# Peptides against a protein of PDB entry 1IK9, part 142

Target 1, 211 residues: chain A of PDB entry 1IK9
Amino acid sequence: MERKISRIHLVSEPSITHFLQVSWEKTLESGFVITLTDGHSAWTGTVSESEISQEADDMAMEKGKYVGELRKALLSGAGPADVYTFNFSKESCYFFFEKNLKDVSFRLGSFNLEKVENPAEVIRELICYCLDTIAENQAKNEHLQKENERLLRDWNDVQGRFEKCVSAKEALETDLYKRFILVLNEKKTKIRSLHNKLLNAAQEREKDIKQ
Target 2, 207 residues: chain A of PDB entry 1IK9 as posed
Amino acid sequence: MERKISRIHLVSEPSITHFLQVSWEKTLESGFVITLTDGHSAWTGTVSESEISQEADDMAMEKGKYVGELRKALLSADVYTFNFSKESAYFFFEKNLKDVSFRLGSFNLEKVENPAEVIRELIAYALDTIAENQAKNEHLQKENERLLRDWNDVQGRFEKAVSAKEALETDLYKRFILVLNEKKTKIRSLHNKLLNAAQEREKDIKQ
Target 3, 195 residues: chain B of PDB entry 1IK9 as posed
Amino acid sequence: MERKISRIHLVSEPSITHFLQVSWEKTLESGFVITLTDGHSAWTGTVSESEISQEADDMAMEKGKYVGELRKALLSVYTFNFSKESAYFFFEKNLKDVSFRLGSFNLEKVENPAEVIRELIAYALDTIAENQAKNEHLQKENERLLRDWNDVQGRFEKAVSAKEALETDLYKRFILVLNEKKTKIRSLHNKLLNA

## One batch from the design tools (peptide; made by RFdiffusion4, then SolubleMPNN)

Design b2_p19_5_s3 (from b2_p19_5, 12 letters changed)
Fold by OpenDDE base, seed 2:
Structure b2_p19_5_s3 (fold): chain B 211 residues (1-211), chain C 211 residues (1-211), chain A 19 residues (1-19)
Amino acid sequence: as target 1 above (211 residues)
Amino acid sequence: as target 1 above (211 residues)
Amino acid sequence: DRAKAIEEAREALKELEEE
């Protein structure tokens, strides 16, 4: 079961923060349970897949688009944009919400809720879910933090090895060129020496021919 | 202000999860506000720095150690180890908790609470704090995840550059050795050729002398 | 300095190959 709790403000009671819980299995399209609470009372209703389909048809909206709007209204919390208006009558237990567009407001959905006999159980369970979610998110954050610290160490290690490799490559090239120049200069000196010996031998032979 | 909410079980009401909120400024040692709720009623008390000091002295415990025990009892939630037992009388509003050790249990602290007149405000504020904490932790989680993905990319990039550097170093060494061996062999061939010319010149001179 | 030394060594090697 998936769950989302959001803060909402009711048009009838704007001074009191209400909490809207939506619970569903896999997809919101398959139906959901909605719970409203003010921290003292609670109201719950069930919305079936057939009701969602009927509401989409009545609105002449494609079902996937309609469910997408339900998700934004019921799960995203009141984003700062006040795009959704929530209404609830405690007397009739009728809950409805509207989408406010620039030029038009329209009812996005309406649900009949039932007053919960023991609201304290619903409130305790809601707080428990919040605390569980905090604990899970905290554990995930600690894990990700440790992993980031590991990756940063690993990056620094490879970076240091890379810099050493670059320096070692330059050092190797310099060393090899120096060694080879020395050996080549020795061979050049030997060639020059042999050439001088040949010149001397030729000059001596020319002297011996000239008596 | 710092805050922690924990689930506790009261010895008097083990079937009903209670929530213990502790709120403090900077350090728990400077005093704190404690709130207990069952999702219907709420009770609040204030513990001063002087009371904490007196309790530590009465227990013959060093204040820092005592505050450390308070932190474990009141902020860590009931860890699975059931090391702390919580008691509360709704009639007297007397709250106390004990530390259970293998051989001894002792009272760690006791507080007089006051019943809150409007528990719904306390409960709503508590739920709001939980939802804010969830949102903050979720934002932190998303940030850490993005940073993790960045660090992994950066690591892969440096690793790939490092491997290319290693291969380029080996290729450079091989190429330099091949070039230098070729040049050295050419110079060796020239030396051999000059030596043969010297030998021939010496043999011709020996013929001319015998002649 | 190091880059210059490598370049000088490359030039000296080229002269040795032409010889």
Scores: peptide ipSAE 0.018, ipTM 0.831, DockQ to the pose 0.004
Fold by OpenDDE base, seed 3:
Structure b2_p19_5_s3 (fold): chain B 211 residues (1-211), chain C 211 residues (1-211), chain A 19 residues (1-19)
Amino acid sequence: as target 1 above (211 residues)
Amino acid sequence: as target 1 above (211 residues)
Amino acid sequence: DRAKAIEEAREALKELEEE
């Protein structure tokens, strides 16, 4: 089960932060449970997949687009742009929200909620979920931090090995060329010495023929 | 200001999760504000640095050790070992906690709390803090994840360059040796040819002398 | 120094191949 808690402001009580909890299985399209609380009272309602489909049809909106707007309204909280306005009547337990565009405001959805008999239990569970989420996120952050430190060490190790490999390649090339020049110079000297011996032998033979 | 919220169980109400909020400036030793709530009622008290020092002295415990035990009791929550037992009287607003050792239990601290007149405001603020903490931790998690992905890419790039450098070093060594062997073999062939010419010239001269 | 040694070796190799 997925769950999101967001802060909302009710038009009727703009000075009192309310909390909107939405719980769903896999996708919001399959239906959800909505819980509203002011920290003293709580109200809960269940919205089915059929109700979501009916609301989309009543609005003449494509279902995927409608569910996308529900997701933005109910899960993102009212962003700083006040694009979504929330209304709740404590007397009728009627919850509705509007999308505010520049020139047009329209009702996006409406739900009948029921007042929770034991709101303290719902509030305690909500706080428990927040604390569990904090603990899970802290554990994930500690894991990612340790992994980043590992990756940084591994990067430094490979970088150092790479630099050593580059230097070793250049040193190898230089050493091989130096050794080759030494051996080649020895062979050139031997070739020159043998040519001089051949020239001397030819000159001695020419002297022996001239007696 | 630092803040920690933890779940506790009261000996008087073990089936109802209570929440213990502790707020302090820099260090717990400088004093703190403690808030207890059951999701319906709230109780708050302020503990000064002088009261902490007096409690440490009354226990004949070194202050740093005492503050360390306060930190474990009040900020860590009751870990699964039930090392700390929490007691609260709603009638007297007296909060105390005990450290349970195998053969000895002793009172670690006690505080007078005051019942909050508007508990809903305290509960709403507590939920707001939890939601803000979740959002901050999510943003940190997303940042660490992006950095992890960057470090992994950078590691793969350097690793690939290192492997190419190793292969290029081996290829260079092999190529240089092959070229050197070719040139050396040519010079060895020329040396052998010149030696054979010298031997033939010496044999012809020996024939001319016998003639 | 290294670049010069490689260049001198390349020139010496070329002279040896022409010879």
Scores: peptide ipSAE 0.018, ipTM 0.832, DockQ to the pose 0.004
Fold by OpenDDE base, seed 1:
Structure b2_p19_5_s3 (fold): chain B 211 residues (1-211), chain C 211 residues (1-211), chain A 19 residues (1-19)
Amino acid sequence: as target 1 above (211 residues)
Amino acid sequence: as target 1 above (211 residues)
Amino acid sequence: DRAKAIEEAREALKELEEE
């Protein structure tokens, strides 16, 4: 079961933060349970897939797009731009929300809720879920931090090895060429010396033939 | 201000999860605010540094060690081993907690609380803090995840460059030695040829002198 | 210096291969 809790502000009670819990299985499209609380009272309703489909049809909106808007509204709260406005009557237990566009506001959805007899249990469960989520996220953070530190060490180690390899390659190339030049120059000097000896021997022989 | 919320079980109400909030500035030793809630009622008390010192003295425990035990008890709840037992009287608003050792249980601390007139506000604020903490932790997780992905890419890139550098070094060494041997062998062949020509010229000259 | 020495050595090798 997936769950999201968000802060919302009701038009009727803008000074009191409310909490909107939505719980669903796999997809919000398959229906969801909505719970509203002010920290004292709670209201819950189940929204079926058929109700979601009917609301989409009544809006003349494609179901996937409609569910996409539901997800934005119900799982994110009003958001930073107050794009979604939430209304709830504690008397009728009627919950509805509107999308506010520049020139037009329209009702996005509406649900009948029921007042919970034991709101404290719902609130405790909500707080438990929050604390569990915090603990899970902390464990993930600690894991990611340790992995980050590992990856950084591994990167530094490979980088250091790479730099040493580059330097070693350049050193090897330089050393090999220097040694090569030395040996070649020695061989060139020997060749030149032998050629000069041959030329001298030929000149002496030509002198000996000329007595 | 630092804050921690934990789940606790009261000896008097083991079936009802309570939430213990502790808030403090910098160090728990400087005092703290304790808040207890069952999701319907809330109780709050302020514990001063002097009270902490007095409790440590009454226990004949070193203050730093005592504060260390307070931190474990109050910020972690009972823990998985139920090492800490929490007691609260709703009538007297007296909160106390015990450390359970194998052979001995002893009172670790006690505080007088006051019933909050508007528990809904305290509960809403508590839920808000939980939601804020979740959002902050999610943002940290997303950041760490992105950084881990970056570090992994960077590691793979350097590793690939390193492997190429190693292979290039070996290839360079092999190529340079092969070329060097070829040229050296050519020069050795020229030297041998010139030596043979010199020997032949000397032998011919020695024949011409004996004639 | 090092780059220049490598270049001089490469040139000297090339001259020797042409010789």
Scores: peptide ipSAE 0.017, ipTM 0.832, DockQ to the pose 0.004
Fold by OpenDDE base, seed 5:
Structure b2_p19_5_s3 (fold): chain B 211 residues (1-211), chain C 211 residues (1-211), chain A 19 residues (1-19)
Amino acid sequence: as target 1 above (211 residues)
Amino acid sequence: as target 1 above (211 residues)
Amino acid sequence: DRAKAIEEAREALKELEEE
């Protein structure tokens, strides 16, 4: 089961924060349970897949688009831009919500709710779910923090090894070339010396032939 | 202001989850506000620094140790091992809690609470705080996840560069030694050839002198 | 300095290979 709790303001009671709980299995399209509370009273209703399909048809809206709008309205509340307006009658237990666009407001959906006999149980369970969610998120955050610290250490280790490898490569190249030049220059000097000895020997032979 | 909400079970009502809220400024030692709720009623009390000091003195406990035990009891609830037992009388509004050790149970603290006139406000504010905490923790989680993904990419990049550097260093060393050996061998061959020419010239000169 | 020394060494090696 998936669950979302949002804070909403009712048009009739704008000074009193209400809480909207939606719970569903797999997809919101398959139906959901909606619960409204003011921290004293609670109201619950079940919305079926057939009711969602009927509302989409009545609105002449494609079902996937309609469910997408339901998801935005019911799972995020009004959002930061007050795009959705919520209405509830405690007398009729009728809940409806509107989408407000710049030039057009329209009813997006409506549900009949029933007053819960023991609202304290619903409120306690709601608070429990919030506290459990906080604990789960804290554990996940602690895990991610430790992973980030590990990855940072691993990055610093490889970076330091990489810098040492670059420096070692440059040092190797420089050292090898210097050593090679020294040895090759020694061989070049020996070749020159041997050529001079050959020239001298040839000159001495030419002197000996000329007597 | 710091705040902690915990789930507790009362000895008198073990089937009904209660919520214990503690709020304080900077340190619990400086005093705190305690609120108890069952999702229908709420009770609040203020505990001063002087009352905490008096309770520590009455227990013959060092103040820092006493505050440490208060922190464990009030900010974590019973914990997973039921080390703390909570008691509340709705009639007297008297709240007390015990520390249960294997062989000894003792009263750790006691507070007089007052019944809140409008418990719905306290409950709504408590739910709001939970939802805000969830949102903050979700934002932190998303940030840490993005940082984790960044650090992993950065690690993979440097690791790949490091492996290429190692391979390039080995290839460079091998190539330089091969080239050097080739050139050195050519110069050695020239030196040998020149020595042979010198020997031949000396032998020819010795023949010309004997002739 | 280091880059220049490597280049001078590469040139000197080439001259010694052609010789």
Scores: peptide ipSAE 0.018, ipTM 0.831, DockQ to the pose 0.004

Design b2_p19_5_s4 (from b2_p19_5, 16 letters changed)
Fold by OpenDDE base, seed 1:
Structure b2_p19_5_s4 (fold): chain B 211 residues (1-211), chain C 211 residues (1-211), chain A 19 residues (1-19)
Amino acid sequence: as target 1 above (211 residues)
Amino acid sequence: as target 1 above (211 residues)
Amino acid sequence: KRKEEIEERRKVLEELEKE
């Protein structure tokens, strides 16, 4: 079971924040329970999958699109652009909501609610759900914070090892070239010495031929 | 201003979850506002810094320790061990709480509350605070999740670069040694050739002297 | 012949000094 609570303002009571609770199984399309409260009274209604399908058909709207609009209206409240307007009559227990567009407003849905006999129980359960959600989100945030601190340490450790590896590669190259040059110079010196000995031997032989 | 809402169970009404809201400025020691609700009625009281100090003195408890116990009792509810017991009389509006230890229970504090005339407003504000806290915590959670994913990518990138650097260092060492051996072998061959030429020149000179 | 051999050896040495 999934649940969402949102703040809404009713056209009839714009100064009083109401709370709209929607509860459903897996998908909003399969039907939902709607609960409205003003913190004193509560009203509840059940909307079936068949009612959702019928409303989509009556509007000539594709069902997935209609359910998408229901989700935006009922699970988000008015939203930042006040795109959805909510109406409720306490006398008739009739709840309806409209989507406001620039040039057109249209009714998106309507439900008959029933006044809850014990609104305090519904309100307490709603507050309990909010407090549980806060605790769960806090625990998740603490976990993610610890993981981020771990990942940052691990990143710094690997970065430091990488920088050391780069420096070690450059140092290795420099050291190997220095050693190579030293040994090459020794061999060049030996070659020069041997050539000088060959030249001297040739000069001595030319002296011996000239007697 | 800081606020905490907790669930509590009253000894007089153990089947009905109550909500204890505590609000304070910077520190609980400086005084606080306490609000109790059952989702239908609400009761509020203000506790001053002087009352907290007096209660600590009357208990012969160090003020910091007493405030620490107040924080545990009032900001956490009963807790997982039911260490704190809460009592409230709706008739007298008298709220008191006790700390239960294995061998001793003692009263930790008591307050006179006043019944709120419009409990619905207090309850609505409480629910609004819960919903705001949920939204803030969700935004923090989403931010931390994105940072976690970023840090993981950055870690993988540096780890991959580090592994490539290690492999490149090993390959460099191997390549430099191979090249060094090749050049050394060439110079050794030239040295051997020059020695053979010196030996031949000496043999020819010895032939010329015998001739 | 000997002059040519000495000159060839000198060239080989000069090439070895230039490497």
Scores: peptide ipSAE 0.011, ipTM 0.812, DockQ to the pose 0.003; fails the geometry check
Fold by OpenDDE base, seed 4:
Structure b2_p19_5_s4 (fold): chain B 211 residues (1-211), chain C 211 residues (1-211), chain A 19 residues (1-19)
Amino acid sequence: as target 1 above (211 residues)
Amino acid sequence: as target 1 above (211 residues)
Amino acid sequence: KRKEEIEERRKVLEELEKE
């Protein structure tokens, strides 16, 4: 089961932060449980897949798009754009929410909730879920931090090995080039010496022919 | 201001999860605010540095050690070792907690709390803090995840550049060696040719002298 | 830079071959 808790403001009580919990299985489309609390009272309703489908049909909205809007409204809370407005009557237990566009507001959904007899249990469970989520997220943060530190060490080790390998190869290449020049110069000197010996031998032979 | 919320069990109400909030400035030693709630009622007390010092003295415990025990008791909740036991009287508003060792239990601290007139506000604020902490931890998780992905890319890029650099240097070194061998062989061939010419010239001169 | 150094070494080798 998945759940999301969001802070919302009710039009009727804008000074009191309310908490909207939505709980669902795999997808919101298959239905969900909605819970509203002000930290003293709680109200809960179950929304079926059939109700979601009916609301989508009544709105003449494609079901996937409608579910996408429900997800934004009910799971994100009122985003910073005040795109969604929440209304609740404590008397009728009627909850409805609207999507506000530039020139039009329209009802996105409505649910009949029931007042919870033991709101303290709902509130305690909600706080427990928050604390569990904090602990899970902290453990994940610690894991990711340790992985980051590992990856950084691994990068430094590879970089250091690379620099050493580059330097070693450059030294080798320089050594090979120096050795090549030395050998080449030695061979050139020997060729010059042999040419001079041939020239001298030819000059001596020309002298011997001239008696 | 720092704060920590923990789940605790009260000896008087072991079936009802209570929440213990501790709020402090920089260090617990300088004093703290303790808040207890069952999701319906709330109780709050302020503990001063002087009270902490007095409790440490009364226990004949070094202050730093005592504060360390307070931190474990009040900020960790009852750890899995049930090392700390929490007691609260709703009538007297007296809160006390004990450290359980193998053969002895001793009172670690005691506080007079006051019943909060508007517990819903305290509960809402507590839930808000939990939701804020969840959001902050999620943002940190997303950041660390992106950093991990970046570090992995950076590692792959360095590794790929390294492999290319190694391959390019090996190709160059191989090319230089091939050229060196060619030049060396050419010079050796020329030296051999010149030596043969010298030998032939010497043989011809020896024939001319015998003639 | 490394490509230039390689090309310069190649030129020096070619000059040494002509000699």
Scores: peptide ipSAE 0.015, ipTM 0.820, DockQ to the pose 0.004
Fold by OpenDDE base, seed 2:
Structure b2_p19_5_s4 (fold): chain B 211 residues (1-211), chain C 211 residues (1-211), chain A 19 residues (1-19)
Amino acid sequence: as target 1 above (211 residues)
Amino acid sequence: as target 1 above (211 residues)
Amino acid sequence: KRKEEIEERRKVLEELEKE
């Protein structure tokens, strides 16, 4: 089961933060349970897949688009844009929400809720879920932090080895060229010496022929 | 201000999860505010630095050690070891907790709490804090995940460059040696050829003298 | 094997330097 808790403001009680809990299986399209609380009272309702389909049809909206709007309204919390307006009557237990566009507001959905007999239990469970979520997220954070530290160490190690490899390549190239030049110069000197000896021998022979 | 919310079980109501909120400035030693709630009622008390010091003295415990135990009891929640037992009387508003060791239990601390007149406000604020903490932790998780992915890419890039550098070094060494051997062999062949020419010239001269 | 080939090449270079 997936769950999201969001804070909302009701038109009737804008000074009192309310909490909207939505729980569902796999997809919101399959239906969901909605719970509203003010920290004292709680109200709950179940929305079926058939009701969601009917609301989409009544709105002449494509079902996937409608579910997408439901997800934005119910799971995002009141984002900074106040794009969604929430209404609830404690008397009728009727909850409805509107999407506010620049030139038009329309009712996106409505639910009949029932007052929970034991709101303290619902509130305690909601707080427990929040604390569990915090603990899970902290454990994930600690894990990711340790992995980042590991990856950074591994990166520094490979970087250091790479720099050493580059330097060692340059040093090797320089050393090999120096050695090669030395050997070549020696062999060139020997060739020159042998050539001079050949020239001298030829000159001596030419002198011997000229007697 | 730092804050921690923990779930606890009271000896008097073990079937009802209670929430213990502790808030402090910089260090718990400087004093703290404690809030207890069952999701319906709330109780709050303030503990001063002087009270903490007095409790440490009364226990004949070093203050830093005492504060360390307070931190474990009040900020850890009931860890899996049930090392801490919590007691609260709704009638007297007296809260106390004990540390349970294998052979001895001792009272670690006690607080007089006051019943909050508007518990719903305290509960709403507590839920808001939980939701804010979740959002902050999620943002940190997303950041760490992106950094992890970046570091992994950077590691793979450097690793690939390192492997290419190693291979290029080996290839360079092999190529340089091959070129050197070829040039050296050419020079050796020239030296041998010149030596043979010198020997032939000397033999011809020796023939001319014998002739 | 690769160390041996490098050492053999070094020996051949050293012999080529002595000649």
Scores: peptide ipSAE 0.017, ipTM 0.820, DockQ to the pose 0.004
Fold by OpenDDE base, seed 5:
Structure b2_p19_5_s4 (fold): chain B 211 residues (1-211), chain C 211 residues (1-211), chain A 19 residues (1-19)
Amino acid sequence: as target 1 above (211 residues)
Amino acid sequence: as target 1 above (211 residues)
Amino acid sequence: KRKEEIEERRKVLEELEKE
């Protein structure tokens, strides 16, 4: 079961923060339970997949798009853009919400709610869910922080090894060239010496023929 | 202002989860506000620094140690070890808590609370704080997750460069040695050829002298 | 012939000194 709690403001009670809880199985399209509370009273309603389909049909909206709008309205809370307006009558237990666009406002959905007999139980369970979610998110944050610290250490280690490898490559190249030049120069000197000996021997032979 | 909400169980109402809120300025030692709620009623009390000091003195406990025990009792909730037992009388508005050790239970502290006239406001504010904390922790989690993904990519990039550097170093060494051997062998062949020419010239001169 | 062989050897040496 998935669950989301949002704060909303009702048009009828703009000074009192209300809390809208939505709970569903896997997908919001399959239906959901809506719970409204003001911290004293609670109201709950169940919306079936058939009711969602009927509302989409009545709006002449594609079901996937309609469910997408429901998700934005019911799960995101009142974003700063006041794009969604919430209405509730405690007398009729009728909840409805509108989407406000620049030039057009339209009713997106409506639900009949029932007043909960024991609102304190619903409120306690809601607070428990919030506290559990906080604890889970804190544990996840601590885990992610430790992973970040590990990855940073591992990055620094590999970076240091890489820099050493680059330097070692350059040093190797320099050393090999120096050794090569030394040996090459020794061989060049020996070749020159042997050529001079050949020239001298040829000159001596030419002297021996001239007697 | 710092704040912590915990779930607790009262000895008088073990089937009903209560919520204990503690709020303080900088340090718990400076005093705090305690709020208890069952999701219907709320009770609040203020504890001064002088009252904390007096309770520590009455217990013959060092103040820092006493505040440390208060922090564990009031801020951690009922851990699985039932080390702390909470008691509250709705009639007297007297709240007290005990520390349970293997061989000894003792009262750690006690507070007079006052029933809140508008508990719904306190409950709404408590839920708002929970929702804000969830949102903040979610934003932090998303940030840490993105950082982890970045660090992992950066690690993979440097690791790949390091492996390429190692391979390039080995390839360079192999190439330089191959080139060195080729040039060295050429110079050795030339030295041998020049030596053979010198030996032949010496043999011809010895023939010319005998001739 | 011997002068030419000596001159060829000199050229081969000069080429080897230039590498």
Scores: peptide ipSAE 0.019, ipTM 0.814, DockQ to the pose 0.003; fails the geometry check

